# Designs tried in a protein design run: peptides against a protein of PDB entry 3T7K. Part 69

Target 1, 248 residues: chain A of PDB entry 3T7K
Amino acid sequence: KAEKILARFNELPNYDLKAVCTGCFHDGFNEVDIEILNQLGIKIFDNIKETDKLNCIFAPKILRTEKFLKSLSFEPLKFALKPEFIIDLLKQIHSKKDKLSQININLFDYEINGINESIISKTKLPTKVFERANIRCINLVNDIPGGVDTIGSVLKAHGIEKINVLRSKKCTFEDIIPNDVSKQENGGIFKYVLIVTKASQVKKFTKLINDRDKNETILIVEWNWCVESIFHLNVDFTSKKNVLYQKK

## One batch from the design tools (peptide; aimed at target 1 C21 G23 R64)

Design b2_p29_7_s2 (made by RFdiffusion4, then SolubleMPNN; its pose is not in this set)
Fold by OpenDDE base, seed 4:
Structure b2_p29_7_s2 (fold): chain B 248 residues (1-248), chain A 29 residues (1-29)
Amino acid sequence: as target 1 above (248 residues)
Amino acid sequence: LDEYYEKIRKEIEEELKKIEEKEKELEKL
């Protein structure tokens, strides 16, 4: 069926997209549209797997979803596109009125606002954002909104190797892991990095660390600090935004 | 065909609204 629909075009583009969707296409696509998209080099996956070599995200805008945040870890993310790309493409292909010899849809017209070439270019870097920031091991409170698994999965996608989940009410100093990175000359390395949700946790963890490991460097942030770092594919250690405690 | 894709657009708008509401709730925490 798809072949018959596409046979009216003299030339078919190959978009070479391996994509996931977030905030769009929850019900998926019909079999004909899937086949059409496949013939155009557009393959949509339900879930992110490294083996699929995903290079595209479809979303209506920048979202804080697991899929969107992880898409910024693709190697590279080639395109971040609005769902209107698929809609307009399929509409044009199914249109019986237009004696179209060619598909006239340009990917660049459908870029997600705020995902510019500067962001895309950073996805071509050989390192992940937290790796570049010398954040390898973090402590994450167990009561984080969104859950430790989701948050942890996003952080791992962005170069955090070890996530230590802290039981915020029961944890001791011994439960807090150091960020085990070698001192690099040009990067502020924090020995303790923690993601917390409450000011009471800041007070607790700062006390625990300062009482037992005096003069060590501490970074305590909100999840939003991580999100902003992901969205920019850069950690700004000069910003106090979403930083709850910092000791250099 | 147009109605089908307009339905999809509406579903996207509704899904986006739900996501934004959830994100706002998470930012207030």
Scores: peptide ipSAE 0.321, ipTM 0.840, DockQ to the pose 0.752
OpenDDE base, seeds 1, 2, 3, 5: peptide ipSAE 0.316, 0.313, 0.312, 0.315; ipTM 0.838, 0.837, 0.834, 0.837

Design b2_p29_7_s3 (made by RFdiffusion4, then SolubleMPNN; its pose is not in this set)
Fold by OpenDDE base, seed 4:
Structure b2_p29_7_s3 (fold): chain B 248 residues (1-248), chain A 29 residues (1-29)
Amino acid sequence: as target 1 above (248 residues)
Amino acid sequence: LDEYYKKIKEEIEKELKKIEEEEKKLEEL
């Protein structure tokens, strides 16, 4: 069926997209449309797997979804596109009214607002955002909204190697892991990095650390600090936004 | 065809609204 539909075009583009969707296409695509997209070099996957070499995200805008946040870790993310790209493409292909000899859809017309070339270019870097920030090991409170698995999966995609889940009510100093990174000359290295949800946790963890490991560097942040860092593909250690406690 | 893709757009808008509401709730926590 798809072949017969596409046979009216003299030339078919190859978009070379390996994509996931978030905030769009929850019900997927019909078999004919999947085949059409496949013939145009557009492969849509249900889930992110490293083996698939994903290079594209479809979303209506910047989202805080696991898929969107992880898409910024693609190597590289080539395109972040609005779902209208697929819709307009399929509409044009199925259109019987237009004697279209060619598909006239440009990927660049469908860029997600706020995902600019500066962000895309950073996805070509050999390192991940938290890796560049010298954040390898973090502590994450178990009561984090979104759940430790989702949050942890996003953080790992962005270069955090070890995620230690803290039972906020029961944890002791011994449960807190250090950020095991070698001192680099120009990097703000924090020995303890924690993602917390409450001011009471800040008080608890700062006390535990300062009582047992005096004069160590501590960074306690909200999840939003991580999200902003991901969206910018850069950690700004000068910003106090979403930083709950910092000791240099 | 136009109706089919109109429905898809409407579904995207609904899904987006839901996501935004969920994200807003998470930011307020």
Scores: peptide ipSAE 0.366, ipTM 0.864, DockQ to the pose 0.810
OpenDDE base, seeds 1, 2, 3, 5: peptide ipSAE 0.361, 0.363, 0.359, 0.362; ipTM 0.862, 0.862, 0.861, 0.862

Design b2_p29_7_s4 (made by RFdiffusion4, then SolubleMPNN; its pose is not in this set)
Fold by OpenDDE base, seed 4:
Structure b2_p29_7_s4 (fold): chain B 248 residues (1-248), chain A 29 residues (1-29)
Amino acid sequence: as target 1 above (248 residues)
Amino acid sequence: LDKYYEEIKEKIKKELEEIEKKEKELEKL
């Protein structure tokens, strides 16, 4: 069916998109539209897998969803597009009214607001954002909103190798893992990095660490610190935003 | 055809509203 629909066009673009969707197309696409998109070099996947070499995200705007946050870890993220791209494309293709010899849809007209070339360019870097920030091992409280699995999966996609889940009520100093990174000359290296949800956790963990491992560097942040770092593909250690405790 | 894709746009709008609501709830925590 798709072939017959596309046969009216003299030339078909190849968009070369391997995409996931978030905040759009939850119901998926009909079989004909999937086939049309496939013939145009647009492949939409239900889930993120590294093997698929994903290069595109469809979303109405910047979102804090797992898929959106992980899309910024694509190698590279080529396009972050509004769902209107797919809609307008399919509308044009199915349109019987227009004697369209060519598909007239430009990807650049559908960029997600706030995902600019500066962000896209950073996805071409050989390193991940937390890797560049010398954050390899983190401690994550078990009561984090969104769940440790989702948060952990996002953090791993962005270069955190080890996520230690802390049982906030029961944990001891021995349960806290160090951020095992070699001192690099120009990087703020924190021996202990923790993502927490409550001020009581800050007090607990700062006490545990300072009582047992005096003079060590500590970074305690909210999840929003990680999100902002992901959205910028850069960690700003000068910012106090979403930093609950810092000891250099 | 136009109706079908308008329905998709409305679904996307609703999905977005739900996500934004959840995100705001999570930011307040």
Scores: peptide ipSAE 0.438, ipTM 0.885, DockQ to the pose 0.815
OpenDDE base, seeds 1, 2, 3, 5: peptide ipSAE 0.435, 0.433, 0.431, 0.433; ipTM 0.885, 0.884, 0.883, 0.884

Design b2_p29_8 (made by RFdiffusion4)
Pose (drawn by RFdiffusion4):
Structure b2_p29_8 (pose): chain A 234 residues (1-94, 102-181, 189-248), chain P 29 residues (1-29)
Amino acid sequence: KAEKILARFNELPNYDLKAVCTGCFHDGFNEVDIEILNQLGIKIFDNIKETDKLNCIFAPKILRTEKFLKSLSFEPLKFALKPEFIIDLLKQIHQININLFDYEINGINESIISKTKLPTKVFERANIRCINLVNDIPGGVDTIGSVLKAHGIEKINVLRSKKCTFEDIIPNDVIFKYVLIVTKASQVKKFTKLINDRDKNETILIVEWNWCVESIFHLNVDFTSKKNVLYQKK
Amino acid sequence: EEEEEYEEDEEEVEELEEEVEEKYEEAME
C-alpha cells in the first residue's frame, strides 16, 4: 500500500535517520506514513536504547525532556530537526526534495552537535564520576539518574536528605572529593556540616539540577560559572 | 521552585505536542 504511494517516484532518498521525537508525535503516525518513512531510511523509536545508535532528534525547540537531554549523548548526534521536516516530507509524498538543512532546531548549532563526537561524555570530561543526589529531586531520581548516567556519571548515590549520615555519602572517585546535587538550602547546611566535621580538608561541590542541565546543553562543565552552584570548597 | 519549573516544563511539552499534531493534520488535509 505504501509501496503504491511510493511507486510513483523514480527514486527515493535515503535520509538515514534513527530518531526519537520529544515534544512531538507522541504515539506514531498512521501505518502508511510509518511504512513510507522506513522506505526513506527514517526510523523512529519509542524510547532511547543505547544499542540502536540513534543519530537524530525531532523536537519543536530545545527542551528539558529526558529525551532531548539524552539526545545530547548520542554517538554521535547528527541531526536535531524540527518536526516540520517529517510534516513537509509526508505532505510532498502524498520528485522528493525535502532537505535536512532547512529545519534546524534553533539554538542547537554545529559547534554543540559536533561535541557529541568527542570520545568522552560531558561529566566524564569534567571529572565528575560519582555523585550524591537527594531523593526529593524534581523529576525523580530514576529519570534524573538515567540522564546523568547517559552523560558519563557512573555512580548515582541517592541520599534521603532528612535521614542520611556522613557514612552514606560516597566520594567522587576518578577534582572534587564530594559532589552533591540538592534541592534545598536546608540540605546545603546539613551536608557541609557533616563533611566538614568528618573530612575537613577535602573538597566539596554542591549544585542544583539546573547546573547539570546547563552543562548538558553546552556539552561543557564550566567550573568558573557560579550560576547554580550552591557551595564549593576547592 | 524547582518542582514548579518541572511542572511547567511538562505542561509546555504537552502543549507542543498538541500544536505539532494539529499542524500535521492540517498539512495532510

Design b2_p29_8_s1 (made by RFdiffusion4, then SolubleMPNN; from b2_p29_8, 13 letters changed)
Fold by OpenDDE base, seed 1:
Structure b2_p29_8_s1 (fold): chain B 248 residues (1-248), chain A 29 residues (1-29)
Amino acid sequence: as target 1 above (248 residues)
Amino acid sequence: SLEEEYEKEKKEEEELIKEVKKKYEEALK
């Protein structure tokens, strides 16, 4: 059926998209449409796997979903597109009235607002955002909204190698892991990096660390600090936004 | 609270999904 529909076109574009969707197309596509998309070089995956070499995300806007955040770790992310790309494409293809010899949909017209070339270009870097920031090992409280698995997965996608989950009510100093990175000449390295949800946790962890490992560097942040870093594909250590405690 | 923010984000995503679904269905007509 898809072949019959597409037969009216003399030439078909190859968009070469390997994509995931977030905030759109939750129910997927009908069988005909998915075949049409496939013939146009648009392959949509349900989940993110490294082996699929994903290069595109469809979303109506910038979202804080796992898929969206992880898409910024693609190597590279070539396109971040609004779902209207697919909708308009399919609309044109299904239109019987248009004496169209060619599909005339340009993917560049459907870029997600706020994802600019500067962001896209950073996805071509050989390193991940937290790797560049010398954050390799982090401590994460177990009561974080969204769950430690989801949050951890996002962080790992962006270069964090080890995630230590802290039981906020029961943890001791011995449960806190150091950020084990080699001293680089020009980068501020925090020995202890923690993501917390409450002010009480800040008080607890600062006390535990300061009492047992005096004069060490500590960075305690909110999840939003990580999100902002991901959205910019850069860690700004000069910003106090979403930083709960910092000891240099 | 962070939990409230998370729930708000989930609700927003659900609404966006519905809107896109509607547009998709309209395009198939």
Scores: peptide ipSAE 0.569, ipTM 0.937, DockQ to the pose 0.914
OpenDDE base, seeds 2, 3, 4, 5: peptide ipSAE 0.568, 0.567, 0.570, 0.567; ipTM 0.937, 0.936, 0.937, 0.936; seed 4 fails the geometry check

Design b2_p29_8_s2 (made by RFdiffusion4, then SolubleMPNN; from b2_p29_8, 14 letters changed)
Fold by OpenDDE base, seed 5:
Structure b2_p29_8_s2 (fold): chain B 248 residues (1-248), chain A 29 residues (1-29)
Amino acid sequence: as target 1 above (248 residues)
Amino acid sequence: SLEEEYKKELEEEKKLIEEVEKKYKEALS
């Protein structure tokens, strides 16, 4: 059926997209549309797997979803597109009124606002954002909204190798892991990096660390610090935004 | 609070999903 529909076109574009969707197409596509998209070089995946070599995200706008945040770790992310790209494409293809011999949809017209070439270019870097920032091992409180698995997965996609989940009410100093990294250029090194949700946790962890490991460097941040770092694909250690405690 | 922000984000995502789905269905009609 897809072949019959596409037969009216003398030339078909190959968009070469391997994509996931977030904030759109939750119910997926019908079988015919999937086949059409496939013939146009558009493959939609349900989940992010490294082996699939994903290069595209479909979303209505910048989102803080797991898929969107992880898409910025693609190698590279080639395109961040609005779902209207697919909708308009399919609409044109299914249209019986259009005497068009060619599909006339330019994917560059459907870029997500705020994902510019500067961001895209950074996804071509050989390192991940937190790797560049010398953040390899972090401590994450267990009561974080969104869940430690989701947040942990995003952080790992962006170069954090080890995530230690802290039971905030029961943890001791011995439960806190150090950020063991070799010094890289242009990054600060903090021995202890923690993501917390409450001011009480800041007080607790700062006390535990300072009492047992005096004079060590500490970075305690909110999840939003990580999100902003991901959105910019850069860690700005000069910014105090979303930083709850810093000891250099 | 982070919890409130998270809830707002989820609700926004739901609305966006619904809007796109509507557009998709309309395109097929």
Scores: peptide ipSAE 0.447, ipTM 0.895, DockQ to the pose 0.926
OpenDDE base, seeds 1, 2, 3, 4: peptide ipSAE 0.444, 0.446, 0.444, 0.445; ipTM 0.894, 0.895, 0.894, 0.895

Design b2_p29_8_s3 (made by RFdiffusion4, then SolubleMPNN; from b2_p29_8, 12 letters changed)
Fold by OpenDDE base, seed 5:
Structure b2_p29_8_s3 (fold): chain B 248 residues (1-248), chain A 29 residues (1-29)
Amino acid sequence: as target 1 above (248 residues)
Amino acid sequence: SLEEEYKKEEEELKELEKEVEKKYKEALK
């Protein structure tokens, strides 16, 4: 059926997209449309797997979903596109009125607002954002909204090697892991990095660390600090936004 | 609260998904 539909076109583009969707196409596509997209070099996956060599994300805008955040870790992310790309493409293909000999849909017309070439270019870097920031081991409170598994997965995609989950009410100093990294140029070095959700946790962890390791460096941030760092593919240590406690 | 923000984000996400679905269905007509 797809072949018959596409037969009216003299040439078919090959978009070479391996994509996931977030905030769109939750119900998926009909069988014919999937086949059409496949013939155009557009393959849509349900989940992110490294083996699939994903290079594209479809989303209506910048989102804080696991898929969107992880898409910025693709190697590289080639395109971040609005779902209207697919919609307009399928409209053109299914159109019986227009005797179009060619498909005239340009990927660049459907870029997600805020994902510019600067961001895309950073996905070509050999390192991940937190790796560049000298953050490889972090402490994460267990009561974080979204769940430690989801957040942990995102952080790992962006270069965190070890995630230590802290039981916020029961943890002791010995439960807190250090961030042991070599100094890189232009990166901050914090011995203890923690993601917390509450002010009470800040007080607790700062006390625990300062009582035992008085002269050590500490960075305590909100999840939003990580999200902003991911969206920019850069950690700005000069910003106090979403930083709850910092000791250099 | 952070929980409230997550809830809002989830609601927004659902709305966005519905909008795209409508557009997709319209494209098939």
Scores: peptide ipSAE 0.524, ipTM 0.919, DockQ to the pose 0.892
OpenDDE base, seeds 1, 2, 3, 4: peptide ipSAE 0.523, 0.521, 0.522, 0.523; ipTM 0.919, 0.918, 0.918, 0.919

Design b2_p29_8_s4 (made by RFdiffusion4, then SolubleMPNN; from b2_p29_8, 14 letters changed)
Fold by OpenDDE base, seed 3:
Structure b2_p29_8_s4 (fold): chain B 248 residues (1-248), chain A 29 residues (1-29)
Amino acid sequence: as target 1 above (248 residues)
Amino acid sequence: SLEEEYKKELEELKKLEKEVEEKYKKALS
């Protein structure tokens, strides 16, 4: 069926997309459309695996979903596209009225707002965003919305090597892990990095650390701090936005 | 609260998904 539909075109583009979808196409595609997309070099995957060498994400806008956040860790992310690319493409292909000898859809017309070339270029860097920021080991509270597994997976995709989950009510100082970074690159190294959800947790952890390990550097942030860092593929240590506590 | 923000984000996501699905179905009709 797909071959018959595509036979009217003299030349088919090869978009060379290996993509995941978020905020769109939840029900998937029909079998014919999948075949059509495959013939055009568009492969859509259900899940993110490193072995698939994904280079594209489809989303209606910038989203805070696991898939979207992880897509910014692709090596590289080539395209972040609106779902209308696929819709318009399929609409043109299925159209009986258009005497089109060629598919005239440019993927560059469907870029997600806010994902610019500056962001795309940073995905070509040999390092990840948190790696560049000298954050390798973090502490994460167990009661974080979205779950520690999802958040942890996103953080690992962006260069955090070790995630220590803290039981907020029962944790002691001994449960908190240091951020062991050997390379003093140009930037502040925080010995303790924590992601928390409540002001009470800030008070607790600052007390525990300051009582037992005086004069050490501490960074306590909200999840939004991580999200903003991912969206920009840069950590801005000069910003106090989403920073709950900082000791240099 | 953080929980309220999370719920709002999920609701928005569901709305966006539905809108795209409707566009897709309409394009194939």
Scores: peptide ipSAE 0.497, ipTM 0.913, DockQ to the pose 0.889
OpenDDE base, seeds 1, 2, 4, 5: peptide ipSAE 0.497, 0.497, 0.497, 0.497; ipTM 0.914, 0.913, 0.913, 0.914

## One batch from the design tools (peptide; aimed at target 1 K67)

Design b2_p30_1 (made by RFdiffusion4)
Pose (drawn by RFdiffusion4):
Structure b2_p30_1 (pose): chain A 234 residues (1-94, 102-181, 189-248), chain P 30 residues (1-30)
Amino acid sequence: KAEKILARFNELPNYDLKAVCTGCFHDGFNEVDIEILNQLGIKIFDNIKETDKLNCIFAPKILRTEKFLKSLSFEPLKFALKPEFIIDLLKQIHQININLFDYEINGINESIISKTKLPTKVFERANIRCINLVNDIPGGVDTIGSVLKAHGIEKINVLRSKKCTFEDIIPNDVIFKYVLIVTKASQVKKFTKLINDRDKNETILIVEWNWCVESIFHLNVDFTSKKNVLYQKK
Amino acid sequence: SNETFEHDWKSLEVKEKSEKELEEIEEKYS
């Protein structure tokens, strides 16, 4: 059936996209539209799996979804495209000349896309390997944890902020000895006291979640930035 | 749900190479 639709074309391009959509196409398309995309070398997965080697993201804009943040750890991310690409493409299909250049997500330029080829992850480059994360983090620890691990963090230690003792805090073994992601000023006080009491001479970095988000969007941890840094001892 | 990724820690040489390549990217696309 889709072949019939495509039988009217002399030649079909191979767009070679393995993509997820975020902020768009939240189920699929109709079955015909889907089979057409595969015939054009476009495959859209429901969720991100490391071994599918996704290289593309469809999104209306830069988004803070788990999918968009994780697309910035594709190996490599080759295309970040507005949904209008698929829309214009299917409109034409129903010769094919829709191109991969007229549909960039504004704000995601080549400099940032290219950093996904780097042989390291953003937090791995920053020597942030093992972190503590408060259990009350917005988005929940499982998701935030998945995004941070997708970006080079190996150990996520979850702290029940009200209950945790110093012994629960894991060092950042790879440089900050202790790295914590927190929500409340009430947590900054408790943690700096606990660590200062028990490991006075060591280094600490306490940041908000937004610090990690900015680092991912830039694919760089800027240690000279005070934005979203709640406490540091270096 | 989306997969949770696991990564091996990279060697110092690999990290230095990555830092150099990052500087080259920033210079090229400045």

Design b2_p30_1_s1 (made by RFdiffusion4, then SolubleMPNN; from b2_p30_1, 17 letters changed)
Fold by OpenDDE base, seed 4:
Structure b2_p30_1_s1 (fold): chain B 248 residues (1-248), chain A 30 residues (1-30)
Amino acid sequence: as target 1 above (248 residues)
Amino acid sequence: SDETASHKASSKEVLEKAKELQKEIDKKYA
């Protein structure tokens, strides 16, 4: 069926997209449309797998979904596109009225607002954002909104190697893991990195660490600190935004 | 759903309390 529909076009574009969707296309696509998209070099996957070499995200805007946040870890992310790209594309293809010999849809017209070339270019870097920031091991409180699995999965996609889940009410100093990164000369390595949700946790963890390891560097942040770092593909250690406690 | 979204109100309160706490801690360990 798709071949018959596409036969009216003299040339078919190859968009070379391997994509996931978030915040759009909840009902999926019918078999004919999937086949059409495949013929145009657009492959849509249900889930993120590293083996699929995903290079595209479809979303209506910047979102804090697991898929969206992970898409910024693609190697590279080539395109972050609005769903209107697919909608308009399929509409044009199914249009019987348009004597169009060619598909005239430009990917660049459908970019998600706020995902610019500067962000896209950073996805071509050989390192991940937290890797570049010398954050390898983190402590994550178990009561984090979204759950430790989702948050942890996003953080791992962005270069966190080890996520230690802290039981906020029961944890001791011995439960806190250090960020085991070799000291680089340029400074800015925190021995203890923690993501917390409450001021009481800041008080608890600062006390535990300072009582046992008084002179060590500590970074305690909210999840939003991580999100902002992901959205910019850069960690700004000069910013106090979303930082709850910092000891250099 | 935006499953990783934090509640804005809770974040502001936490940040304000944390700033106060930071001052107290810095004073205690100075």
Scores: peptide ipSAE 0.208, ipTM 0.822, DockQ to the pose 0.023
OpenDDE base, seeds 1, 2, 3, 5: peptide ipSAE 0.034, 0.022, 0.200, 0.200; ipTM 0.585, 0.561, 0.816, 0.813

Design b2_p30_1_s2 (made by RFdiffusion4, then SolubleMPNN; from b2_p30_1, 16 letters changed)
Fold by OpenDDE base, seed 3:
Structure b2_p30_1_s2 (fold): chain B 248 residues (1-248), chain A 30 residues (1-30)
Amino acid sequence: as target 1 above (248 residues)
Amino acid sequence: GDETASHKAKSEEVLKKADEEFKKIEKKYS
């Protein structure tokens, strides 16, 4: 069926998109439309796998979903597109009225608001955002909204190698892992990095660390600090936004 | 040495420009 539909076009574009969707296309696509998209070089995957070499995200806007946050770790993210790209494309292809010899859809007309070339260009960097920030090992409280697996997966996609899950009520100093990074000359390295949810956790962890390792550097942040760092593909250590405790 | 310094400087400039643009976007949607 797809071949018959596409036969009216003299030339077919090859968009070369390997994409995931978030906040759109919850019902998926019918078999004919999947085949059409495949013939146009558009492959949509259900989940993010590193082996698929994904280069595109479809979303109506900037979202805080796992898929959207991870898409900013693609190597590179080539396109962040609104779902209207696919909608208009399929509409044009299924249109019987338009004697169009060619598909006339430009990808650049469908960019997600707020994902600009500067953000896209950062995804071409050889390093990840937290790697550049000298954050390799973090401590994560077990009661974090969204769950440690989802949050941990996003953080790992962005260069955090080790995630230590802390049982907030029962943890001791010995349960807290140091951020084991080689001293680079010009970057402030925090020995202890923690993501927490409550002020009581800040008080607990600061006490535990300061009582046992008084002279060490500590960074305690909210999840929103990580999200903002991901969206910017940069860690701003001058910002106090979403920082709960900092000791340099 | 020099190539690594140039790449680092270019990366820092890209990072700075993107941060400025993102701040403009956050203001538009706040």
Scores: peptide ipSAE 0.026, ipTM 0.513, DockQ to the pose 0.052
OpenDDE base, seeds 1, 2, 4, 5: peptide ipSAE 0.022, 0.022, 0.018, 0.023; ipTM 0.436, 0.427, 0.413, 0.428; seed 2 fails the geometry check

Design b2_p30_1_s3 (made by RFdiffusion4, then SolubleMPNN; from b2_p30_1, 12 letters changed)
Fold by OpenDDE base, seed 4:
Structure b2_p30_1_s3 (fold): chain B 248 residues (1-248), chain A 30 residues (1-30)
Amino acid sequence: as target 1 above (248 residues)
Amino acid sequence: SDETFSHKPSSKEVLEKADKEYEEIEKKYK
């Protein structure tokens, strides 16, 4: 069926997309459309797996979904596209009225607002955003919205190696792990990095750490600090936005 | 130096807002 539909075109583009979708196409695609997309070099996956070498995300805008956040860790992310790309493409292909000899859909016309070439270029870097920021081990409170598994998975995709989940009500100093990074000359390394949800947790953890390890560096942030770092593919240590406590 | 910063909108509120926005988007593209 797909071959018959596509036979009217003299040349088919090869978009070379291995993509996931978020915030769009919840019902998926029918078999014919999947076959059409495949013939055009567009493969859509249900989930993110490193083995699939995904290079594209479809989303209506910048989203805070697991898939979107993880897409910024693709190596590289080649395209972040609006779903209208697929919609318009399929509409053009299924159109009986248009004696189109060629598919006239340009990927660059469908870029997600805010994902520019600067962001795309950073996905080509050999390192991940938190790796570059010397954040390898973090402490995460167990009551974080979205769940520790989802958040942890996103953070790991972006270069955090170890996620220590803190039981906010029962944790002691011994439960807090240090950010075990080699002292790099040029970067402020925080010994303790914590993602928390409440001011009471800031007070608790700062006290626990300062009482036992008074001279160490501490960074306590909200989840939004991580999200913004991911969206920019850069950690800005000069920004106080979403930072709850820091000790340099 | 120790610096404590005032709570801007909690991560929860921002996540909830993002989730709500996502839900609205999901509804639009269903």
Scores: peptide ipSAE 0.043, ipTM 0.481, DockQ to the pose 0.022
OpenDDE base, seeds 1, 2, 3, 5: peptide ipSAE 0.039, 0.042, 0.041, 0.041; ipTM 0.486, 0.481, 0.482, 0.485

